Peptides against a protein of PDB entry 1LOE. Designs and how they scored, part 28

Target 1, 181 residues: chain A of PDB entry 1LOE
Amino acid sequence: TETTSFSITKFGPDQQNLIFQGDGYTTKERLTLTKAVRNTVGRALYSSPIHIWDSKTGNVANFVTSFTFVIDAPNSYNVADGFTFFIAPVDTKPQTGGGYLGVFNSKDYDKTSQTVAVEFDTFYNTAWDPSNGDRHIGIDVNSIKSINTKSWKLQNGKEANVVIAFNAATNVLTVSLTYPN
Target 2, 181 residues: chain A of PDB entry 1LOE as posed
Amino acid sequence: TETTSFSITKFGPDQQNLIFQGDGYTTKERLTLTKAVRNTVGRALYSSPIHIWDSKTGNVANFVTSFTFVIDAPNSYNVADGFTFFIAPVDTKPQTGGGYLGVFNSKDYDKTSQTVAVEFDTFYNTAWDPSNGDRHIGIDVNSIKSINTKSWALQNGKEANVVIAFNAATNVLTVSLTYPN

## One batch from the design tools (peptide; made by RFdiffusion4, then SolubleMPNN)

Design b2_p25_7_s2 (from b2_p25_7, 10 letters changed)
Fold by OpenDDE base, seed 3:
Structure b2_p25_7_s2 (fold): chain B 181 residues (1-181), chain A 25 residues (1-25)
Amino acid sequence: as target 1 above (181 residues)
Amino acid sequence: ENFLKLLPDYVRIGFSATGNSRVDI
C-alpha cells in the first residue's frame, strides 16, 4: 500500500507542474481558482498522475493532503458556489453549471464519472444539497449529491486550514477544517 | 468495498471552483 502526501501552501520556484483549466491561474504566492466574477469555472490539476489503486492486486493507496484556502466574496450574503478537492480520470475536463462546482454534471449517481470530490459548498442548491440550507463540507462520489455532509460556517476572507486523509484499510475519508485564528 | 476502486488505477488530483467569489488555495 502506497502512502501519498501533498502539501499546498505558498508556491515557489520549485512548485510542481500544474494543469490549469478554465480561469484558474497561479502566482508565486497563491493558486487562484476563480476571481470574484459571476459564472466562472476554474480548476488546477497536479500534472503527474497518481497511482491511486491497482486493479491487478486490489491494493489501494493511502493519502494525506493538506492545504489552505481563502474564499473572498464581495457580498457575504451571496457566496457562490464553493470549491472542491477532487480525484478524477487523467483526462478530466471542467464541467459547466455552477452548482456542480466544475466537477460533476448530474445529481444522479453516474459510475462512468469515476470522480470523487470533497466539496466546500457555499451555495444552497435545493435539488441536491442538505435541506437545512447550511453551507457544508461534502463527500461526493460520482455525483454532486453528497453521500455525507457536515455543516460548515464560512469565514469570508479568512484563511482556513484543511487536511484530507484516506485510510485504505478502513475505507474512511477524513476531512478536517479549521480557522486558526 | 473501497470506494477508490470506483476510480481508474491512475488519476489526477486537483481543485475546482465556480461562482462569484475569489477562491485561493
Scores: peptide ipSAE 0.805, ipTM 0.976, DockQ to the pose 0.842
Fold by OpenDDE base, seed 4:
Structure b2_p25_7_s2 (fold): chain B 181 residues (1-181), chain A 25 residues (1-25)
Amino acid sequence: as target 1 above (181 residues)
Amino acid sequence: ENFLKLLPDYVRIGFSATGNSRVDI
């Protein structure tokens, strides 16, 4: 098995290894995916392709990634739509906005998407989100309809720490989110 | 079956956000 490890901490205007799509951009300290404006998609990709598995040998990577995020909603009671950490084909482009988070186009499974995402979803979409209406973390495989979800309480304007780990031997993806005090 | 095998051998990773809130990474 192969191990891939990466961390996202701080960005600046001199960042050379990012591909910005839509509204994504950097400041002195942060990667900003979206401004507080509806009907936009903001994305940023690491420019270097990652060898996530080897179809010749069947070897699959393990990976661990960590990052922080802040969601700053002008109105804490009207928050949409969230963001994803995603893995996609190298030529990936922004997909459907809104509840599709700019990554998917359907709630139906589409193997041709070849996209896996961890969503941090702040908006309840009746057609595919958990019926309890909670904001949630979701694991998305070729669909915006998550294969698994976990309720998550957004702390508006606060920094959250995230760790995402994949164990190839067990085929288990782990997501940890904390709001440090 | 390992779900990463649903991906191409080589991929890009990134972040994507939508909506009415500022999202900083």
Scores: peptide ipSAE 0.795, ipTM 0.974, DockQ to the pose 0.873
Fold by OpenDDE base, seed 2:
Structure b2_p25_7_s2 (fold): chain B 181 residues (1-181), chain A 25 residues (1-25)
Amino acid sequence: as target 1 above (181 residues)
Amino acid sequence: ENFLKLLPDYVRIGFSATGNSRVDI
């Protein structure tokens, strides 16, 4: 059985050809998704389509990707809403803002969304987030309501390192996050 | 079943952010 794999070692403004949507933009130093303005959505897509699986053979890709991020909130006690790394149809467009992070439209499972996301969620939405109210990393499949979550302590203005990997044999998506400094 | 099979064969990957904070990648 053939195995398809891809690896993106760095997802930065000088490493990828990007499609910008909403308020997303780039300089030679950084990719900026949002500018601390409420009720907006900023997105950036890797322009090259990815063959994530083959419906004719059933083969599914393995992948690993890594990136860094900084969340800089003007008020460290009021941080909203977070961001996602997401996988979606090639013609994907910005979806609902706010707690839906610009990638989903419902907390109810909707297979027609055809979207998988890793969320880095900084704001507690009572209707779907874990009841402990913690900022968290979540795995989202066709819904903003995560199928799995892990508490995460945001360090405002600090750089975090992230690695996301998918193992097709086990159907497991792994996320690691560290603050090296 | 692999949850990636819920997606089209070909996809795009990217980042999306909302809210009151600056998000840089």
Scores: peptide ipSAE 0.788, ipTM 0.973, DockQ to the pose 0.753
Fold by OpenDDE base, seed 5:
Structure b2_p25_7_s2 (fold): chain B 181 residues (1-181), chain A 25 residues (1-25)
Amino acid sequence: as target 1 above (181 residues)
Amino acid sequence: ENFLKLLPDYVRIGFSATGNSRVDI
């Protein structure tokens, strides 16, 4: 059957429809989520609500979004905690910091969270992260404990390109990450 | 079941970061 599709353009300093939370802010040059302060949270939301599915008809949206990011750690041997691209209720507020990435509050599944995230996790949390200790990309559904992960090698201070797409017909979320240089 | 149905009909999307490293989007 038919599905709705939407595309979100790159977040950046020229965006006039952002909601900033915590440490998140923008300049003429970039959108900065965190100022590298431990135990703080920085967030930025697209201000327009998105009709992601219709409970009356059962129709579910397709979507694609792309962005770039840079993680710049003062000490490459002590990097925490990472960031997420997330989808949440319209009135969402910053959640637990540290390894919860400001998006979740528990490693236990909590349907009331109503939050889906793609995490780019730079810090190993023994209680929920993959046992190999690798930095990783994860898919999170109502929990900081990912339903699926893949190892990722951080290039400190370098720009990465990301594409995230969801296909409603297959119920598959795809994530690609590349360092072009 | 489609996991987006775990969300409200209307949502917001965004980015969130924590920790000791600068994160720019």
Scores: peptide ipSAE 0.797, ipTM 0.975, DockQ to the pose 0.750

Design b2_p25_7_s3 (from b2_p25_7, 8 letters changed)
Fold by OpenDDE base, seed 1:
Structure b2_p25_7_s3 (fold): chain B 181 residues (1-181), chain A 25 residues (1-25)
Amino acid sequence: as target 1 above (181 residues)
Amino acid sequence: ENFLKLLPDYVRIGFSATGNSRVTV
C-alpha cells in the first residue's frame, strides 16, 4: 500500500509560517505561548494544512516531529496548567483554558472535537487526571481525559527535547522526552 | 481503527499552553 509521510524537525519562529492564537507570539529566537501570569491561553499553529489521511483510499500518514519546550514557573510547586502538541481541524480555535489546556472542552469523549493531543500536564485535575497526582505525559483523543499516561518529572526552567512519531501500520504513537541539560 | 481517521483528511498541527508559567517553544 502507498503510504504518505511527513516530518517536521524544527519549529523555529523563523523557519515556518505560524498562526498565533490567544496570547501566543514570537521573537526572533522563541515562540512564547504563555507568560508567567494567571489565566492565559496561548496557541500557535503551523499554517500549512497537513494531509494526514485520505478518506477516499483509506491511506494514513506516518509522521515524525521534534521540538523543544521550556516551562518556567515562578513557583516550582505551583505549576499550571501545561503544554500540548495537538492535531486538529484546520479552522481550530482556542478551546477551554485551565486544565483543558486550550485544546479541549470536556472530559467526556466527543467525536466532534476531532482533535488529538500529546499533553505535558503539570497540574493535577482530580476529575480526569491519574489518581497518583503526578505530572504526566498523556495521549488525548477527543477528550482532555487521556487514553494513556506516563509520569513525567518537570525540570522547571529547563529545556526539554521531544520527539513524537506515529506509525500508521501499527497505529502506535510514540513520545520521547529528554532533558539534555 | 487507526485513530488518525478520527480527524479530518486535512488538519493543522500546533502548540498550546495555559496557566501561570512562561511556556516557550
Scores: peptide ipSAE 0.799, ipTM 0.975, DockQ to the pose 0.766
Fold by OpenDDE base, seed 5:
Structure b2_p25_7_s3 (fold): chain B 181 residues (1-181), chain A 25 residues (1-25)
Amino acid sequence: as target 1 above (181 residues)
Amino acid sequence: ENFLKLLPDYVRIGFSATGNSRVTV
Protein backbone atom coordinates (compact mmCIF):
# COMPACT_ATOMS: atom_id res chain seq x y z
CA THR B 1 0.00 0.00 0.00
CA GLU B 2 0.96 3.64 -0.49
CA THR B 3 0.52 6.57 1.87
CA THR B 4 -0.78 9.92 0.64
CA SER B 5 -0.36 12.84 3.00
CA PHE B 6 -1.56 16.39 2.44
CA SER B 7 -2.02 19.42 4.64
CA ILE B 8 -4.41 22.28 3.99
CA THR B 9 -3.08 25.74 4.80
CA LYS B 10 -4.11 29.27 3.89
CA PHE B 11 -4.66 29.97 0.21
CA GLY B 12 -4.11 33.14 -1.77
CA PRO B 13 -5.41 34.43 -5.09
CA ASP B 14 -2.32 33.14 -6.90
CA GLN B 15 -2.92 29.56 -5.78
CA GLN B 16 -2.37 27.26 -8.77
CA ASN B 17 -3.44 23.90 -7.31
CA LEU B 18 -7.14 24.58 -6.69
CA ILE B 19 -10.29 24.25 -8.76
CA PHE B 20 -13.00 26.60 -7.51
CA GLN B 21 -16.66 25.65 -7.90
CA GLY B 22 -19.88 27.45 -7.05
CA ASP B 23 -19.30 30.27 -4.59
CA GLY B 24 -15.81 29.12 -3.59
CA TYR B 25 -12.97 31.63 -3.81
CA THR B 26 -9.76 32.72 -2.11
CA THR B 27 -8.45 35.83 -0.44
CA LYS B 28 -4.86 36.48 0.59
CA GLU B 29 -5.51 34.70 3.89
CA ARG B 30 -8.33 32.17 3.43
CA LEU B 31 -10.24 29.82 1.19
CA THR B 32 -13.90 30.86 1.46
CA LEU B 33 -16.49 28.26 0.48
CA THR B 34 -19.69 30.13 1.30
CA LYS B 35 -20.86 33.56 2.39
CA ALA B 36 -23.59 34.11 4.95
CA VAL B 37 -26.32 33.85 2.30
CA ARG B 38 -29.05 31.23 2.16
CA ASN B 39 -29.08 28.59 -0.59
CA THR B 40 -25.45 28.80 -1.66
CA VAL B 41 -22.99 26.06 -2.60
CA GLY B 42 -19.24 26.53 -2.58
CA ARG B 43 -16.54 23.96 -3.32
CA ALA B 44 -12.81 23.76 -3.89
CA LEU B 45 -10.87 20.79 -5.28
CA TYR B 46 -7.19 20.00 -5.31
CA SER B 47 -6.35 20.09 -9.01
CA SER B 48 -3.96 17.13 -8.98
CA PRO B 49 -5.69 13.74 -9.26
CA ILE B 50 -4.87 11.23 -6.53
CA HIS B 51 -4.22 7.54 -7.20
CA ILE B 52 -6.39 6.24 -4.36
CA TRP B 53 -6.34 2.57 -5.41
CA ASP B 54 -5.26 0.31 -8.28
CA SER B 55 -7.98 -1.80 -9.89
CA LYS B 56 -5.38 -3.96 -11.66
CA THR B 57 -3.51 -5.02 -8.52
CA GLY B 58 -6.15 -4.39 -5.86
CA ASN B 59 -3.75 -2.24 -3.84
CA VAL B 60 -5.37 0.52 -1.79
CA ALA B 61 -3.71 3.68 -0.51
CA ASN B 62 -3.46 4.93 3.02
CA PHE B 63 -3.95 8.63 3.55
CA VAL B 64 -3.76 11.33 6.20
CA THR B 65 -4.94 14.91 5.86
CA SER B 66 -5.15 17.80 8.29
CA PHE B 67 -6.83 21.18 7.99
CA THR B 68 -8.70 23.89 9.84
CA PHE B 69 -12.13 25.35 9.22
CA VAL B 70 -14.43 28.03 10.59
CA ILE B 71 -18.22 28.17 10.46
CA ASP B 72 -19.41 31.69 11.21
CA ALA B 73 -23.18 32.02 11.41
CA PRO B 74 -24.92 35.37 11.94
CA ASN B 75 -27.40 33.62 14.25
CA SER B 76 -26.06 30.80 16.43
CA TYR B 77 -29.57 29.37 16.79
CA ASN B 78 -30.05 29.01 13.03
CA VAL B 79 -26.98 27.44 11.44
CA ALA B 80 -27.27 25.69 8.08
CA ASP B 81 -26.20 23.51 6.47
CA GLY B 82 -22.64 22.30 7.05
CA PHE B 83 -19.15 21.61 5.76
CA THR B 84 -17.55 18.53 4.15
CA PHE B 85 -14.26 16.99 3.17
CA PHE B 86 -14.90 14.68 0.21
CA ILE B 87 -13.34 12.30 -2.32
CA ALA B 88 -14.97 12.03 -5.75
CA PRO B 89 -14.37 11.38 -9.46
CA VAL B 90 -11.93 13.78 -11.10
CA ASP B 91 -14.70 15.47 -13.10
CA THR B 92 -16.96 15.99 -10.08
CA LYS B 93 -19.23 19.05 -10.07
CA PRO B 94 -21.37 20.67 -7.36
CA GLN B 95 -24.30 18.47 -6.42
CA THR B 96 -27.51 19.24 -4.52
CA GLY B 97 -27.32 22.07 -2.01
CA GLY B 98 -28.92 22.50 1.39
CA GLY B 99 -28.82 19.37 3.50
CA TYR B 100 -27.07 17.44 0.72
CA LEU B 101 -24.04 19.68 1.36
CA GLY B 102 -23.25 20.05 -2.34
CA VAL B 103 -21.82 16.51 -2.58
CA PHE B 104 -24.81 14.13 -2.83
CA ASN B 105 -28.24 13.95 -4.47
CA SER B 106 -30.02 11.21 -2.52
CA LYS B 107 -30.46 9.64 0.89
CA ASP B 108 -30.61 6.28 -0.90
CA TYR B 109 -27.38 4.45 -1.62
CA ASP B 110 -26.19 5.30 -5.14
CA LYS B 111 -23.07 3.47 -6.26
CA THR B 112 -22.82 5.67 -9.35
CA SER B 113 -22.00 8.74 -7.25
CA GLN B 114 -18.64 7.18 -6.33
CA THR B 115 -18.24 9.72 -3.53
CA VAL B 116 -17.01 9.46 0.05
CA ALA B 117 -17.39 12.39 2.44
CA VAL B 118 -16.74 13.39 6.02
CA GLU B 119 -19.52 15.78 6.96
CA PHE B 120 -19.63 18.38 9.69
CA ASP B 121 -23.38 18.80 9.74
CA THR B 122 -24.93 21.78 11.52
CA PHE B 123 -28.57 21.33 10.45
CA TYR B 124 -31.01 18.56 11.36
CA ASN B 125 -32.70 16.97 8.34
CA THR B 126 -35.44 14.69 9.67
CA ALA B 127 -35.34 12.37 6.67
CA TRP B 128 -31.78 11.09 7.19
CA ASP B 129 -29.97 12.63 10.18
CA PRO B 130 -29.68 11.01 13.63
CA SER B 131 -32.98 11.31 15.47
CA ASN B 132 -31.47 13.06 18.50
CA GLY B 133 -31.18 16.23 16.41
CA ASP B 134 -27.57 16.87 17.43
CA ARG B 135 -25.07 18.56 15.20
CA HIS B 136 -22.71 15.79 14.18
CA ILE B 137 -19.74 14.46 12.28
CA GLY B 138 -20.67 11.78 9.76
CA ILE B 139 -19.02 9.40 7.33
CA ASP B 140 -20.94 9.28 4.05
CA VAL B 141 -20.51 6.63 1.35
CA ASN B 142 -22.52 7.18 -1.84
CA SER B 143 -25.35 8.74 0.20
CA ILE B 144 -26.05 11.75 2.40
CA LYS B 145 -27.33 9.27 4.99
CA SER B 146 -24.21 8.61 7.04
CA ILE B 147 -22.98 5.10 7.76
CA ASN B 148 -21.74 6.37 11.12
CA THR B 149 -22.14 9.58 13.13
CA LYS B 150 -20.90 11.23 16.31
CA SER B 151 -22.35 14.24 18.11
CA TRP B 152 -20.35 17.45 17.72
CA LYS B 153 -20.72 20.79 19.48
CA LEU B 154 -20.23 23.68 17.08
CA GLN B 155 -18.32 26.65 18.39
CA ASN B 156 -19.63 29.40 16.15
CA GLY B 157 -16.90 31.53 14.63
CA LYS B 158 -14.07 29.48 16.16
CA GLU B 159 -11.32 27.63 14.33
CA ALA B 160 -11.58 23.83 14.40
CA ASN B 161 -8.58 21.56 13.82
CA VAL B 162 -9.32 18.37 11.88
CA VAL B 163 -7.33 15.22 11.13
CA ILE B 164 -8.71 12.55 8.79
CA ALA B 165 -6.86 9.28 8.26
CA PHE B 166 -7.57 6.07 6.37
CA ASN B 167 -5.89 2.74 7.11
CA ALA B 168 -6.15 0.43 4.11
CA ALA B 169 -5.17 -2.69 6.05
CA THR B 170 -8.04 -2.28 8.52
CA ASN B 171 -10.44 -0.43 6.20
CA VAL B 172 -10.99 2.12 8.98
CA LEU B 173 -11.37 5.85 8.53
CA THR B 174 -10.73 8.02 11.59
CA VAL B 175 -11.76 11.62 12.18
CA SER B 176 -10.64 13.94 14.95
CA LEU B 177 -11.85 17.46 15.63
CA THR B 178 -10.61 19.83 18.31
CA TYR B 179 -11.11 23.46 19.25
CA PRO B 180 -7.70 24.44 20.62
CA ASN B 181 -8.87 27.79 22.00
CA GLU A 1 -14.41 -5.04 1.06
CA ASN A 2 -12.30 -1.90 1.23
CA PHE A 3 -14.72 0.97 0.69
CA LEU A 4 -12.23 3.05 -1.31
CA LYS A 5 -12.71 0.46 -4.06
CA LEU A 6 -16.13 2.04 -4.55
CA LEU A 7 -14.27 5.02 -6.04
CA PRO A 8 -12.44 5.37 -9.35
CA ASP A 9 -8.73 4.56 -9.35
CA TYR A 10 -8.01 8.26 -9.67
CA VAL A 11 -9.97 10.84 -7.68
CA ARG A 12 -9.94 14.43 -6.59
CA ILE A 13 -10.31 15.57 -3.00
CA GLY A 14 -11.83 18.78 -1.82
CA PHE A 15 -14.10 20.79 0.42
CA SER A 16 -17.76 21.72 0.14
CA ALA A 17 -20.13 23.88 2.14
CA THR A 18 -23.74 24.98 1.91
CA GLY A 19 -26.15 27.23 3.73
CA ASN A 20 -26.46 30.50 5.55
CA SER A 21 -23.04 30.77 7.21
CA ARG A 22 -19.61 31.94 6.18
CA VAL A 23 -17.41 28.86 5.89
CA THR A 24 -13.65 29.19 5.49
CA VAL A 25 -10.74 26.75 5.36
Scores: peptide ipSAE 0.798, ipTM 0.975, DockQ to the pose 0.872
Fold by OpenDDE base, seed 2:
Structure b2_p25_7_s3 (fold): chain B 181 residues (1-181), chain A 25 residues (1-25)
Amino acid sequence: as target 1 above (181 residues)
Amino acid sequence: ENFLKLLPDYVRIGFSATGNSRVTV
């Protein structure tokens, strides 16, 4: 059985054609998803569709992607709501804002969403987030309620390096985040 | 089963952010 793999080593405005949604825009240096104002949604999609699996053959792609991001909150004690890397239908549009991160509409599992996200969640939503209240990285499958989470300490205004990899053979999505020194 | 099979064959990937902060990539 033939497998498909793709690697996006740099997902940024200088190397990718982007579809901007909501408040998202770009400069030569950076993609800006949101401004430092409340109640906004900003998204940017890689314009080229990705053949992530083949329903005719059952083949599933492996992939790895890496990027950097910065969350710069005016008040480090009140940081909302978060940032996501997501995979969605090609015609995806901004979804519910706030704690739904512009990607989902429900905490209930909804297969029709057909969306997978890695969330970097800075705000505790009692209804679905881990009870310890920590900022966290989460894996979201068709729901804002993560199937798995790990605590993450936000460094406000600092650049985080992220690597996301999927191994089709093991069905494991790996996420790493570091703040380089 | 691979959870990617919950998605369409063809997808787009991207970034999203909400809230009160400046988020850049």
Scores: peptide ipSAE 0.793, ipTM 0.974, DockQ to the pose 0.757
Fold by OpenDDE base, seed 4:
Structure b2_p25_7_s3 (fold): chain B 181 residues (1-181), chain A 25 residues (1-25)
Amino acid sequence: as target 1 above (181 residues)
Amino acid sequence: ENFLKLLPDYVRIGFSATGNSRVTV
């Protein structure tokens, strides 16, 4: 199997390998996806395409990626809508905002989406989110309705460290999140 | 089956955020 390893940390104004979409932009030290205002979608793509699998050989990549993120809400008790790491077609464009996180358009499975996401969901959407109402990490495959979730406690304004790993042999995606401080 | 096969051979990875918060990476 093919192995892909990459890490995304902080990006400055000289970063030339990003495709900004919606409200996404860079500052001196950080990539900013959204501002603290409603009804926004902000995205940033790594400009280089990733060979995630080979349809001719059937080989599937293993990968590990790590990054940090901060969600800074004006009110810790009213945080919407969330943050995602996603994998999508090279020509992907912002999708539906709000609870769809700018990545999906439906809670129904849509193979034509060809999108996989790890969501860090801060807002409870009754129609598809876990009924306990917890903020959560979710694995999304061609739908905003996660195939798997786990509760996650947001630390507002704090930097979270994330590692996402995929094992092709087991078809298991692992997500870890820690708040080091 | 391996769910990555639901994707194109070549993809882009990225980040997305929505809502009322400042989200940075």
Scores: peptide ipSAE 0.800, ipTM 0.975, DockQ to the pose 0.864

Design b2_p25_7_s4 (from b2_p25_7, 8 letters changed)
Fold by OpenDDE base, seed 4:
Structure b2_p25_7_s4 (fold): chain B 181 residues (1-181), chain A 25 residues (1-25)
Amino acid sequence: as target 1 above (181 residues)
Amino acid sequence: MNFLKELPDYVRIGFSATGNSRISI
């Protein structure tokens, strides 16, 4: 199987390999996705396509990616909506905002979406989110309704480290999130 | 079934965010 490994660090204004969509932009130190305003979508894509699997051979990539993020909410008790790391067709465009995180349009499985996402969801959407109301990490396959979730405690304004790894042999995707001291 | 097969062979990866908070990568 093919192995894909990449990491995402802080971006500066001279970053040339990003496609910005919606409100996404870069500063001197970071890639910022949102303007902290409801009803907006901010996205940033790596411009280079990734060969994630081969439909002719059936080979599927293994991959590991890492990044950091900061969610800076005006009010820690009113935080919406979150963000995703997502994988989508090369011509992907922003999708539905709000709880759909700009990547999906339905809670129902839609194979035509051809999108996989790891969501870091800060807002409880009754229609599809885990009933406990916890902020959570979710694995989304062609739907905003996650196939698997785990609770996550947001630390407002703090930097989190994330590692996402996929093992093709086991079809298992792992997500680790830590707030380093 | 490997769920990556739900994707096209070639994809783009990225980040997407919404809402009332400043989200930075």
Scores: peptide ipSAE 0.784, ipTM 0.971, DockQ to the pose 0.837
Fold by OpenDDE base, seed 2:
Structure b2_p25_7_s4 (fold): chain B 181 residues (1-181), chain A 25 residues (1-25)
Amino acid sequence: as target 1 above (181 residues)
Amino acid sequence: MNFLKELPDYVRIGFSATGNSRISI
C-alpha cells in the first residue's frame, strides 16, 4: 500500500505564505490570532493546499506538525474561548465565533462541513463540552462537539509545546501538550 | 474508516481562535 506523508516541523510566525482571516496577524516573534475581543474570529492558514487523501485510490496521508502557543488572558478566571488547529476545504472562511472557535457552526454532526480540528478549549459550553467543565483538548470532526477529549490545565501567559500526528493505518490522531518552562 | 476521508482530497491547514484572550502561535 502506497502512503503519502507530510511534516510541518514548526507552524508559526515564520511560516511563509500565510492567509490571514479576521483578526489574525504576525509580528516578528508571534502569529497572533485574536485581539482579545469577544465575538471576533482570527485565523491563519497555510496557503499551500495539502493532498490529505486521494479519493481515487483511497490512500490517506500520514502527518506530523508542531507548534508553540501562548494564551494571555486578561482575566484568568474568565478565559474564553480557545483556539484550534484545523483542516478544512481550501476555500474555507471564518465560521461562527465564540464557542464554535471560528471553525464550526453546529454541535450537530454535519458532513458538509468537511472540517477536522484539534481544539484547545478554554471555555465550558454546557451544550457540547465534557460535563466535568475542564479546559480540554478535543478532536472535532464536522462538529464542535468533540469525538474525544482530554483535560488540560491552562497556564496563563506560558508557552505550551504541541505535537499533532496522524497515523493513517490506525486512524489515530495523537496530540501532545507540554509546558516546558 | 479514516476520519480524514471526511475531508476533501485537498485541504488547507491553519489556526483559528476566538474570545477574550490574546492567543499567539
Scores: peptide ipSAE 0.782, ipTM 0.971, DockQ to the pose 0.734
Fold by OpenDDE base, seed 5:
Structure b2_p25_7_s4 (fold): chain B 181 residues (1-181), chain A 25 residues (1-25)
Amino acid sequence: as target 1 above (181 residues)
Amino acid sequence: MNFLKELPDYVRIGFSATGNSRISI
């Protein structure tokens, strides 16, 4: 099976051709997704469609992307809900807010969602999150209930570096997160 | 099955956030 590869350089305010949805906006310094208001959603998409796989040939893309993020919570003891890097249909619109992170509508697998996400989840939802209650990184496929998770310690107000890579041959998605400062 | 095959052939990618905190990329 043949593969196609794409790479997206660091996501940020200098990125061209963005589609903003909900509360998402950009300034000279940062792309801001939220207005820090519960039950709202903020999103930003690359406007160009990506050929992620070919149903005629079976070819699947490889990709790598990197970005930085900052979460500024007014109270470190009460941080909700988090954010995702997500892949969805070209006509995707904001979905359910709160613990669904504006990307999903169900904790049950729903193939009609056609959405894959890497979540950076700061709030424990007992109905679907890992029982240890830790903040976590998760891989979500057509459900807010992750197929795999890893505990992550939020550093409030600090900049994190993220790299996400997908290898089509192995079907492995790799996520790395570091706080360099 | 490769889990990207759960997606349409053509997609958009991006970021989505919710909640009580200011989240910036």
Scores: peptide ipSAE 0.786, ipTM 0.972, DockQ to the pose 0.743
Fold by OpenDDE base, seed 1:
Structure b2_p25_7_s4 (fold): chain B 181 residues (1-181), chain A 25 residues (1-25)
Amino acid sequence: as target 1 above (181 residues)
Amino acid sequence: MNFLKELPDYVRIGFSATGNSRISI
């Protein structure tokens, strides 16, 4: 095929090619993005640049990635702000914190952001989140305001398994989240 | 339009988190 496919099946503390930003860090057992403190942004990037599409040929990559994450909130009834998997320019730096999840700066579409994210949003921001107030998974394209969302029930302190796959032919991004334990 | 074309040709992928909880991968 004319498309490129890649698979990154594991992100974790054993990764040797991570770039940490903000408050992100690792121990031998865990890669931690944020600690339970206020006004924190933590990020971790896969250091190798990815050729996600070719503007000359129009070819677009397919990909699949899988990972786990844990949100451990001191208070299960007050959990902010959330977690994202994101794709951004190679020189990307932490963006606005809080409800912008360290990835975006606006609820309005901004093509200059050049960022796509899958958000696992635990905090209801009235200005852009679904009106039902549910914690949710969202697909974000150049805006913190998701183009699509689905309600998600957070299990505090439990490990979630995530699979994200993109099919270039159909332009469909699939997100699977399960709590196996 | 394929929404990955909103990105540069070359990108990095990663994780980001904010807030009052310990978030780990």
Scores: peptide ipSAE 0.787, ipTM 0.972, DockQ to the pose 0.775

## One batch from the design tools (peptide; made by RFdiffusion4, then SolubleMPNN)

Design b2_p26_2_s2
Fold by OpenDDE base, seed 1:
Structure b2_p26_2_s2 (fold): chain B 181 residues (1-181), chain A 26 residues (1-26)
Amino acid sequence: as target 1 above (181 residues)
Amino acid sequence: MTYNLSHTLSDEEIRSLPENVRIGFA
């Protein structure tokens, strides 16, 4: 079994409720995504929509979010699919589970997905993951096949402090994950 | 230990997103 839990330190301009989908739930201090069974999906959406860009003006918004997640797995060598941060249409529903992380449905670029994700992928899918088989951080744009990846060593049960930021001036999306040791 | 990753989104990639989105975790 695998349990992904995290606390959001920063999010949108106004902190509001979460919309739970699938097996996602929350406690007083943590959002918990249980992935005990492969191909099940637990998701939580921040209830307040975020204006990312404006088609009339062409303006693009800066974005920054910070959170801490923990992956607890009884067997660090047999972990589920990992943890995923994503931005998607306001009416998004759980997508294909397992290797698709409940966020995507294709390894091919599909603009109709309208989804960008940062994956912290703990399971190697030969069809699209980096060939070295490493657990990895990935940036996914309208596809489960990451546009960029970074090998990442999971520290089981340890808090990972994550900062994800988008700079509208440069269009650069940055991901930083820090373990305490 | 710190891991960093970045990507420059193209205009096409940005425009592929809705103007209004929800952030989520899975």
Scores: peptide ipSAE 0.715, ipTM 0.970, DockQ to the pose 0.687
Fold by OpenDDE base, seed 2:
Structure b2_p26_2_s2 (fold): chain B 181 residues (1-181), chain A 26 residues (1-26)
Amino acid sequence: as target 1 above (181 residues)
Amino acid sequence: MTYNLSHTLSDEEIRSLPENVRIGFA
């Protein structure tokens, strides 16, 4: 069983409520995602939609989110899937396909998924993950096959401080993960 | 230890998203 818990430390005041999906739930001011086996999905959405871009004006919104997550697995080498931050349609639903982190349903690029994700991937899927087999941070654009990755050493049970920001002027999505040591 | 990663979204990729989205965790 893998347990991922996190808390949002910095987010817009209008984005406080959560919609739980699958195994996701809140306890003691933390969001907990528990995976007993692969293909179990726990998700939480911020209830308030974000107007991220406007088709009429062409305007694109900036955003920045900060959160802390902990992955706690009984065996650090047997961690199921990982943790994923995503931006998706308001009616997005958990995806239960194996290895897709509960967010995607194919390794192929599919713009109809309308999802951008940041994965903190702890399980190697040979079909789409970087061939070196490293745990990794990935930026996913409409596909679980990351468009960019960074090898990442999971510190089991340790809090990871994450900042994800999108700069509308440059269209750059940035991810920063910091462990306290 | 800090890990940094970035990606520049193309205009097409941005427009592939809905105008209104939800942020989520999985």
Scores: peptide ipSAE 0.690, ipTM 0.967, DockQ to the pose 0.683
Fold by OpenDDE base, seed 4:
Structure b2_p26_2_s2 (fold): chain B 181 residues (1-181), chain A 26 residues (1-26)
Amino acid sequence: as target 1 above (181 residues)
Amino acid sequence: MTYNLSHTLSDEEIRSLPENVRIGFA
């Protein structure tokens, strides 16, 4: 197997708003989430909590986030597990690594996980990934087994521009990944 | 090349989250 490293670029100059976990770290405007070692867990959290919904009113917040990530894999046909965006409890800690992406612990729906994620999965896990074996974008709700997926062709070393948005009026979570070149 | 994916979250799925969350990357 080949080692893979992930980075997110175009972070603001103020990196003090990041909480690093595991092997995660930043250099200038680049966030590095993995070392060139498979099964490592590197995470970074935005320090400011987000009020995503209100139990008293029932209101749910809209949100939109954008970021750019790069996957560096010496062998684009044999890469590590992938990159993940997630929403989790404020005190969340690294979870199971490898195919669980450091975010989940089960392929079964577990509401106690309290985690929603968007995975950019570069490694095929037979137990839960789409059977076609394609690298894919996935939406994960309380499980590493995605509730919906989209086949995705990795462009090694290229910047992927991502927009993730949630529309509270429709409850639709949307993910858009663009390779400009 | 652009890839799009969407999903309509159920109320149960939304309420499974804490009211206050953090965004992160892994």
Scores: peptide ipSAE 0.719, ipTM 0.971, DockQ to the pose 0.673
Fold by OpenDDE base, seed 3:
Structure b2_p26_2_s2 (fold): chain B 181 residues (1-181), chain A 26 residues (1-26)
Amino acid sequence: as target 1 above (181 residues)
Amino acid sequence: MTYNLSHTLSDEEIRSLPENVRIGFA
């Protein structure tokens, strides 16, 4: 099967392969997604759609994406919502509901969202986050409540190198986050 | 330090996605 791969290592103002939404913008080679206005969301979409599966052939595509993110958080345990990678319909729009990562719009499972996300969650939401309160990586399938999570220690201000891969042969979505230290 | 997480998507979950998607960040 075909594999779609992309890596974004630098973000610039002239990044033509990104569609900025909401408060999303680039500065100093970084994609900034921080809210500029309350109840807004900053997002960026990779401009090229990905054919993830084919209803006629039944084929499912492999994909691999790699990127780096940095979270600069205040000296507190719960800081914003963290960072989120998502796969969504091509016409997806920012969701402004607080706590939903700018991706979801409900506390409940909603298949109509047609969204799979990988959250790097720095804020504990009692209603759906792991009860241990740890910052965590989560895989979200049409739900803000992660179907699987991994405790994660944020290294504040450090670059996290992320690889997210989907293996069509096994249907396994894999997330790897590495701090280069 | 490396953190790994994985999940096997069901066929239904995959088919719940549109055939064409965009990847994004938020």
Scores: peptide ipSAE 0.696, ipTM 0.967, DockQ to the pose 0.852

